# Peptides against a protein of PDB entry 3JWR: the designs that were tried, part 378

Target 1, 323 residues: chain A of PDB entry 3JWR
Amino acid sequence: TRELQSLAAAVVPSAQTLKITDFSFSDFELSDLETALCTIRMFTDLNLVQNFQMKHEVLCRWILSVKKNYRKNVAYHNWRHAFNTAQCMFAALKAGKIQNKLTDLEILALLIAALSHDLDHRGVNNSYIQRSEHPLAQLYCHSIMEHHHFDQCLMILNSPGNQILSGLSIEEYKTTLKIIKQAILATDLALYIKRRGEFFELIRKNQFNLEDPHQKELFLAMLMTACDLSAITKPWPIQQRIAELVATEFFDQGDRERKELNIEPTDLMNREKKNKIPSMQVGFIDAICLQLYEALTHVSEDCFPLLDGCRKNRQKWQALAEQ
Target 2, 298 residues: chain A of PDB entry 3JWR as posed
Amino acid sequence: TRELQSLAAAVVPSAQTLKITDFSFSDFELSDLETALCTIRMFTDLNLVQNFQMKHEVLCRWILSVKKNYRKNVAYHNWRHAFNTAQCMFAALKAGKIQNKLTDLEILALLIAALSHDLDHRGVNNSYIQRSEHPLAQLYCHSIMEHHHFDQCLMILNSPGNQILSGLSIEEYKTTLKIIKQAILATDLALYIKRRGEFFELIRKNQFNLEDPHQKELFLAMLMTACDLSAITKPWPIQQRIAELVATEFWEQGDQVGFIDFVCTQLYEALTHVSEDCFPLLDGCRKNRQKWQALAEQ

## One batch from the design tools (peptide; made by RFdiffusion4, then SolubleMPNN)

Design b2_p30_5_s4 (from b2_p30_5, 21 letters changed)
Fold by OpenDDE base, seed 1:
Structure b2_p30_5_s4 (fold): chain B 323 residues (1-323), chain A 30 residues (1-30)
Amino acid sequence: as target 1 above (323 residues)
Amino acid sequence: SEREEEQEILDFLEELLNPEGVARRRAELA
């Protein structure tokens, strides 16, 4: 395609030029081509291209395939969300120095997972899929959409000309796919809520050990969630704009819940409850986000900008909730 | 062989995608 030719022939700017190591990064001013260039730079600077012998054209095609399999009519869970998740992962690995704590296969898996974790997202949550009796709800009882996202990820990875993992041994391939699956499934907040207590307790007791395979898996899951939710850490103007996109998608679901399911939506998805957004954001930060970024910062102090951003945005949302 | 390696990958993928289905098939074949 013309898009592939343009991407494959383009000079990829440095990570410094692209500012993709910054926790404060914003994609709002970037074209789709520039987001793809940023993605190439992430793979290159993490040494994944070299270590796993990725062909440049194959990587370019894979990136474009991933981008193409996000829906354009979804307000938030689109390519830009996946791209921002991957950028936060990259920043956490580089600026946050988490790269030094992980294997190359884990890094490869996390980056692929971050880009792929919401593939073919329909702008509705698992609860909607269950209540609407969607065919996907017949395949999986839990984490329905996350299983679908992984299936889409696997389909793309095995598609002709998209096989970025072809340079791996069989054992490396198996390991990588296992980690990708676990990482994508970890983006289900229901699983996060179930597992986070173990992680926080290990941190609190100073018993956290990345050499333990179970604790490693747990950490990768927490890191994925931290990147997936990273919009809450962004500078206030960026956070506010992303919150509008999230609200738009949630309100669209709420409108569908009224129309298709004949139910009253929750306050979070109710367009008429827009005035509750600030207080709900404070509640979300307190219940879900703060402890995660505190624990992550305990594992690596260089991740502090995520925690600091989250705290600053809590203050901003609290001030709006008091008006 | 290349064919055995491909089959091993396919078996792994099936187990990864449908662990309950693979377990059920293994139980039916046992």
Scores: peptide ipSAE 0.184, ipTM 0.682, DockQ to the pose 0.018
Fold by OpenDDE base, seed 2:
Structure b2_p30_5_s4 (fold): chain B 323 residues (1-323), chain A 30 residues (1-30)
Amino acid sequence: as target 1 above (323 residues)
Amino acid sequence: SEREEEQEILDFLEELLNPEGVARRRAELA
């Protein structure tokens, strides 16, 4: 395609020029082409292209295929969300110095998973999929959408000309796919809630050990969630704008719940309760976000900007909730 | 309490995002 030719021929700017190592990064000013260039830079600077012998054209095609398989009519869970998740992963690996704690296969899997974790998202949650009796709800009992996202990820990875994993051994390939699946499934916030207690207890007791395979898997899951939720850590103007996108998507679901299911939406998805957004954001930060970024900062102190950003945004939301 | 509010929010989010997962966990704890 013309888009592929343009991307493959383009000079890829440095990570410094693109500012993709910054935790404060924003994609708002970037074109789709620039987001693809940033993605190439992430793979290159993590040594993934070299270590796994990726062909440049294949990587370019894969990136464009992933981007194409996000829906354009979804307010938040689109390519830009996936791209920002991957950028936060890159920043955590580089600036947060987590790269030194992981294998190259784990890093490869995490970056692919971050970019792929919401593929073909429909702008509705698992509860809506279940209640609407969607065909996907017949395939999976729990984490319905996350299973679908992984299925889409696997489909793309196996598509002709998109096989970025072709340089791996059979064992490396199997290992990578296992980690990708686990990482994508970990983005189900219900699973995060279930598993986070074990992680926090290990940190609290100073028993956390990345050499333990189970604890490694647990850490990768927590890191995926930290990147997926990283909008809450961004500078206040960026956080506000992203919160508006999230609210738009949730309100669209709530409108569909009324119209299609004849159900009164929850406060989170109720357009009529927009005034509750600040207090709900405070509750979300306290219940979900703060302890995660605290624990991540204990694993790597260089991740502190994520925690600091989350704390600052809590204060801003609290001030709005008091008005 | 702050802990009760946190738990209520957690229960709400978990149920909202994965009601079958909540049902399964309840069955595992029963």
Scores: peptide ipSAE 0.023, ipTM 0.487, DockQ to the pose 0.060; fails the geometry check
Fold by OpenDDE base, seed 4:
Structure b2_p30_5_s4 (fold): chain B 323 residues (1-323), chain A 30 residues (1-30)
Amino acid sequence: as target 1 above (323 residues)
Amino acid sequence: SEREEEQEILDFLEELLNPEGVARRRAELA
């Protein structure tokens, strides 16, 4: 395609020029081409292209394929969300110095997982899919969408001309796919809620050890969630705009719940209760986000900007809730 | 209490995102 030719021929700017190492990064001003260039730079600067002998054209095609398999009519869970998740992962690995704590295969898996974790998202949650009796709800009992996202990820990775993992050994390939699956499934917030207590306790007791395979897996899951939720850490103008996209998508779901399912939406998805957004954001930060970014900062102090951003946004949302 | 509100939000989010998972957990605790 012309898009592939343009991407493959383009000079990829430095990570510094693209600001993709910054926790404060915003994609709002970036074209689709520029987001693809940023993604190439992430793979390159993490040494993934070199270490796994990725062909440039294959990587370009894969990126464009991933982007194409996100829906454009979904307000939040689109390519830009996946791209921002991957950018936060990149920033956590580089600026947050987590790269030095992980293997190249784990880094490869996390970056692929971050970009792929919401593939073909429909702008509705697992509860809606279940209640609508969608065919996917018959295939999976829990984490319905996350299983679908992984299936889409695997489909793309195995598609002709998209095989960015072709340079891996069979064992490396298997390991990478296992980690990708675990990482994508870990983006189910219900699983985060279930597992986070173990992580926080290990941190609190100073017993956290990345050399333990179980603790490594647990950490990768927590890191995925931290990147997936990273919008809450962004500078306030960025946070506000992303919160509007999230609210739009949730309200669209709520409208569909009323129309298609004859169900009264929850406050979070109720367009009529938009005035509760600030207080709900405070509650979300307190219940879900703060402890995660605190724990991540204990693993690597260089991740503090995520925690600081989260705290600052809590104050901003609290101030709006009091108005 | 802040803890009760936190737990309510957690329960809400867990139920919203994975109602079957919540049901399974309740059955395991029960």
Scores: peptide ipSAE 0.023, ipTM 0.486, DockQ to the pose 0.060
Fold by OpenDDE base, seed 3:
Structure b2_p30_5_s4 (fold): chain B 323 residues (1-323), chain A 30 residues (1-30)
Amino acid sequence: as target 1 above (323 residues)
Amino acid sequence: SEREEEQEILDFLEELLNPEGVARRRAELA
């Protein structure tokens, strides 16, 4: 395609030029081509292209395929969300110094997972899928959409000309896919809520050890969530804009819940309750985000900008909630 | 052989995508 030719022939700017190592990064000013260039840079600077013998054209095609398999009519859970998740992962690995704590296969898996974690997202949560009796709800009891996202990820990875993992041994391939699956599934917030207590307790007791395979898996899951939720850490103008996108998508779901399911949406999904957004954001930060970024910062102090951003945005949302 | 490696990958993918279905099929073949 013309798009592939343009991407494959383009000079990829440095990570410094693209500012993709910054936790404060914003994609708002970037074209789709520039987001793809950033993604190439992430793979390159993490040594994934070299270490796993990725062909440039195959990587370009894969990136474009991933981008294409996000829906354009979804307000938040689109390519830009996936891209920002991957960028936060990249920043956490580089600026947050987490790269040194992980294997190349784990890094490869996390980056692929971050880009792929919401593939074919429909702009509705697992609860809606379940209540709508969608065929996917019959296939999976838990993490319905995350299983679908992983299935889409596998489909793309195995598609002709998109096989970025073709340079891996069978064992490396199996390991990588296992980690990708775990990482994508970890983006189910219900699983985060279930597992986070163990992580926080290990941190609190100073018993956290990345050499333990179970704790490593747990950490990768927490890191995925930290990147997935990273919009909450962004500078306030960016956070506000992203929060509007999230609200739009949630309200669209709520409208569908009323129309299609004949149910009253929760306040979070209720367009008529938009005035509660600030207080709900404070609640979300307190219940979900703060402890995660505190724990992540404990693992790597260089991740502090995520925690600091989260705290600052809590103050901003609180101020709005008091108006 | 290349065919055996391909089959190993396919079997792994099937297990990864549908672990319960693979377990059931294995039980039916046993």
Scores: peptide ipSAE 0.281, ipTM 0.763, DockQ to the pose 0.018; fails the geometry check

Design b2_p30_6_s1 (from b2_p30_6, 16 letters changed)
Fold by OpenDDE base, seed 2:
Structure b2_p30_6_s1 (fold): chain B 323 residues (1-323), chain A 30 residues (1-30)
Amino acid sequence: as target 1 above (323 residues)
Amino acid sequence: MEELRKKYLAELQKAKNELAIEELDYLLNS
């Protein structure tokens, strides 16, 4: 395609020029081509292209295929969300110094997972999929959409001309796919809520050890969630704009719940309750976000900008909730 | 399970048609 030719021939700017190492990064001013260039830079600067012998054209095609498999008519869970999740992962690995704690296969898997974790998202949550009796709800009892996202990821990775993992041994390939699957499934917030207590207790007791395979898996899951939710850590103007996109998508679901399912939506998805957004954001930060970024900062102090951003946005939302 | 798999593949085919995603042929033919 013309898009592939343009991407493959383009000079990829440095990470410094693209500012993709910054936790404060925004994609709002970037074209789709520039987001793809940023993605190439992430793979290159993490040494993934070199270490796993990726062909440049294959990587370009894979990135464009991933982007193409996000829906354009979804307000928030689109390519830009996946791209921002991956950028936060890159920043956490580089600026947050987490790269030094992980293997190259784990880094490869996390970056692929971050880009792929919401593939073919329909702008509705697992609860809606269940209540609408969608065929996917019959295949999977838990984490319905996350299983579908992984299936889409696997499909793309095995599609002709998209096989970025072709340089791996069979054992490396199996390991990478296992980690990708675990990382994508971990983005189900219900699983995060279920598992986070174990992680926080290990940190509290000073018993956390990345050399333990189970604790490593747990950490990768927490890191995925931290990147997936990273919009809450962004500078206030960026946070506000992303919160509007999230609200738009949730209200669209709520409207469909009324029309298609004849149910009253929850406050979070109720357009008539838009005035509760500030207080709901405070509640979300307190219940879900703060402890996660505190724990992540305990593992790597260089991740503090995520925690600081979350705290600052809590203050801003609280001020709006008091008006 | 086979019937459920068929329903899933039908949804993938629908997504392919809606989004013009040629790569979905992999799952449909595997």
Scores: peptide ipSAE 0.005, ipTM 0.386, DockQ to the pose 0.020
Fold by OpenDDE base, seed 3:
Structure b2_p30_6_s1 (fold): chain B 323 residues (1-323), chain A 30 residues (1-30)
Amino acid sequence: as target 1 above (323 residues)
Amino acid sequence: MEELRKKYLAELQKAKNELAIEELDYLLNS
């Protein structure tokens, strides 16, 4: 395609030029081509291209395939969300110094997972899929969409001309897929809620050890969630804009819940409750985000900008909730 | 503030289906 030709022939700017090591990064000003260039840079600067012998054209095609398999009619869970998740992962690995704590296979898996974690997202949550009796709900009992996202990820990875993992041994391939699956499934917030207590307790007791395989898997899951939710850490103007996209998608679901399922939506998905967004954001930060970024910062102090951003945005949302 | 936190968490829990850790381990090894 012309798009592939353009991407493959383009000079990839440095990570510094692209500002993709910044926790404050915004994609709002970037074209789709520039987001793809950023993605190439992430793979390159993490040494993944070299270490796993990725062909440039194959990587370009894979990136474009991943981008294409996000829906354009979904307000938030689209390519830009996946791209921002991956950018946060890159920043956490580089600027946050987490790269030194992980293997190359783990890094490879996390980056692929971050880009792929919401593939073919329909703009509705697992509860809607289940209540609508969608065919996917017949295949999976838990984390329905996350399983679907992984299936889409696997499909793309195995598609002709998209096989960025072809340079891996069989064992490396299996290990990578296992970690990708874990990482994508970890983006189900229900799973995060289930598992986070163990992570926080290990941190609190100063017993956290990445040499323990179970604790490593737990950390990778927490890191994925931290990147997936990283919009909450962004500078306030960026945070507000992303919150509007999230609200739009949630309200669209709520409207569908009324029309298609004949149910009253929760306050979170109720368009008529728009005035509750600030207080709900404070609640979200306190319930989900703060402890995670505190714990992550404890593992690597260089991740502090994520925690600081989250705290600052809490103050901003609280001020709006008081009006 | 704690009430808002609990309310939001309850909405999230209702909106998502949980996966048991033991089930995850099985799925990862399949």
Scores: peptide ipSAE 0.005, ipTM 0.374, DockQ to the pose 0.100
Fold by OpenDDE base, seed 4:
Structure b2_p30_6_s1 (fold): chain B 323 residues (1-323), chain A 30 residues (1-30)
Amino acid sequence: as target 1 above (323 residues)
Amino acid sequence: MEELRKKYLAELQKAKNELAIEELDYLLNS
């Protein structure tokens, strides 16, 4: 395609020029082509292209295929969300120095997972899918959408001309797919809530050890969640704008819940409760986000900007909730 | 609903067939 030709022929700017190492990064001003260029730079600077012998054209095609399989009519869970998740992963790996704690296969898997974790997202949560008796709810009992996202990821990875993993041995390929699956499934907040207690306890007791395979898996899951939720850490103007996108998508779901399911939506999904957004954001930060970024910062102090951003945004949301 | 499920399962089966990896079922079911 013309898009592929343009991307494949383009000079990829440095990570410094693209500012993709910054935790404060914003994609708002970037074109779709620029987001693809940023993605190429992430793969290159993580040495994934070289170490796994990726063909440039194949990588370009894969990126475009991933982007294409995000829906354009979804307000938040679109390509830009996946791209921002991957950018946060890249920043955590580089600026946060997490790269030094992981294998190349783990890094490869995490980057693919971050980009792929919401593939074909429909702008509705698992609860809606289940209550609507959607066909996907008949395929999977738990983490319905996350299983679907992984299935889509796998389909793309195995599509002709998109096989960025073709340079891997069969064992490396299997390992990578396993980690990708685990990482995508970890983005189900229900699983995060279930597993985070073990992680926080290990940190609190100073017993956390990345050489333990189970603890490594747990850490990768927590890192994925930290990147997926990273909008909450962004500078306040960026945070506000992203919160509007999230609210738009949630209100669209709530409107559908009223119309299609004849149910009153929760406050989170209720357009009439827009005035509750600040207090709900404070609650979300306290219940879900703060302890995660505290724990991540304990593993790597260079991840502090995520924690600091989260704390600052909590104060801003609290101030709005008091108005 | 049944048609959509059938279509989705057909797409998954196609992806499995294209992979030609016996262990794909293990990876998908694990």
Scores: peptide ipSAE 0.016, ipTM 0.509, DockQ to the pose 0.018
Fold by OpenDDE base, seed 1:
Structure b2_p30_6_s1 (fold): chain B 323 residues (1-323), chain A 30 residues (1-30)
Amino acid sequence: as target 1 above (323 residues)
Amino acid sequence: MEELRKKYLAELQKAKNELAIEELDYLLNS
């Protein structure tokens, strides 16, 4: 395709030029081509292209395939969200120095998972899918959408000309897929809430050990969530704009809940309750975000910008809630 | 529309089976 030819022939700027190591990164002014170039740079600078013998054209095709399988009519859970999740992962690995704590296979899996974790997202949550009796709800008892996202990820990885993992041994391939699945499933916030207590307790007791396979898996799950939620850490103007996108998508769901399910939406999904957004954001930060970024910063102090950004945005949202 | 969704899910399930997802599930549960 013309798009593939353009991407494959383009000079890929440095990570410094693209600012993709910055926790404050914004994609708002980037074209789709530029987001794809950034993605190539992430794979290259993490040594994944070299270590796993990826063909440039195959990587380009894979990136474009992933991008194509995000819906354009979804306000928030689109390619730009996945791209920003991957960028935060890249920044955490590089600037946050998490790279030195992980294997190449774990890094490969996390980057693929970050880009793929919301594939074919429909702009509705698992609760909506379940309550609407959607066919997907018949396939999975929990994490319905996350299982679907992984299925889409696997489909793309095995599609002709998209096989970026073809250079892996059978054992490496299996390991990578296992980690990808676990990482995508970990983006279900319900699973995060269920598992985070163990992680925080290990940190609190100074018993956290990445050499333990179970603790490693737990850490990768927490890291995925930290990247998925990273919009809350961004500079205030960026945070506000992303919050508007999230609110748009949630209100669209709430409107559908009224129309299609004949239910009153929760305040979070209720367009008529938009005045509660600031207080709800404070609640979300306190209940979900702060302790995660505190724990992540304990694992690597170079991740502090995420925690600092989260704290600053809490203050901003609190000030709006008091007006 | 519902029929199309059912067909899609059937195709997806077929693809999963072809990709040896059962083996992957075994690996995840081991």
Scores: peptide ipSAE 0.016, ipTM 0.459, DockQ to the pose 0.019

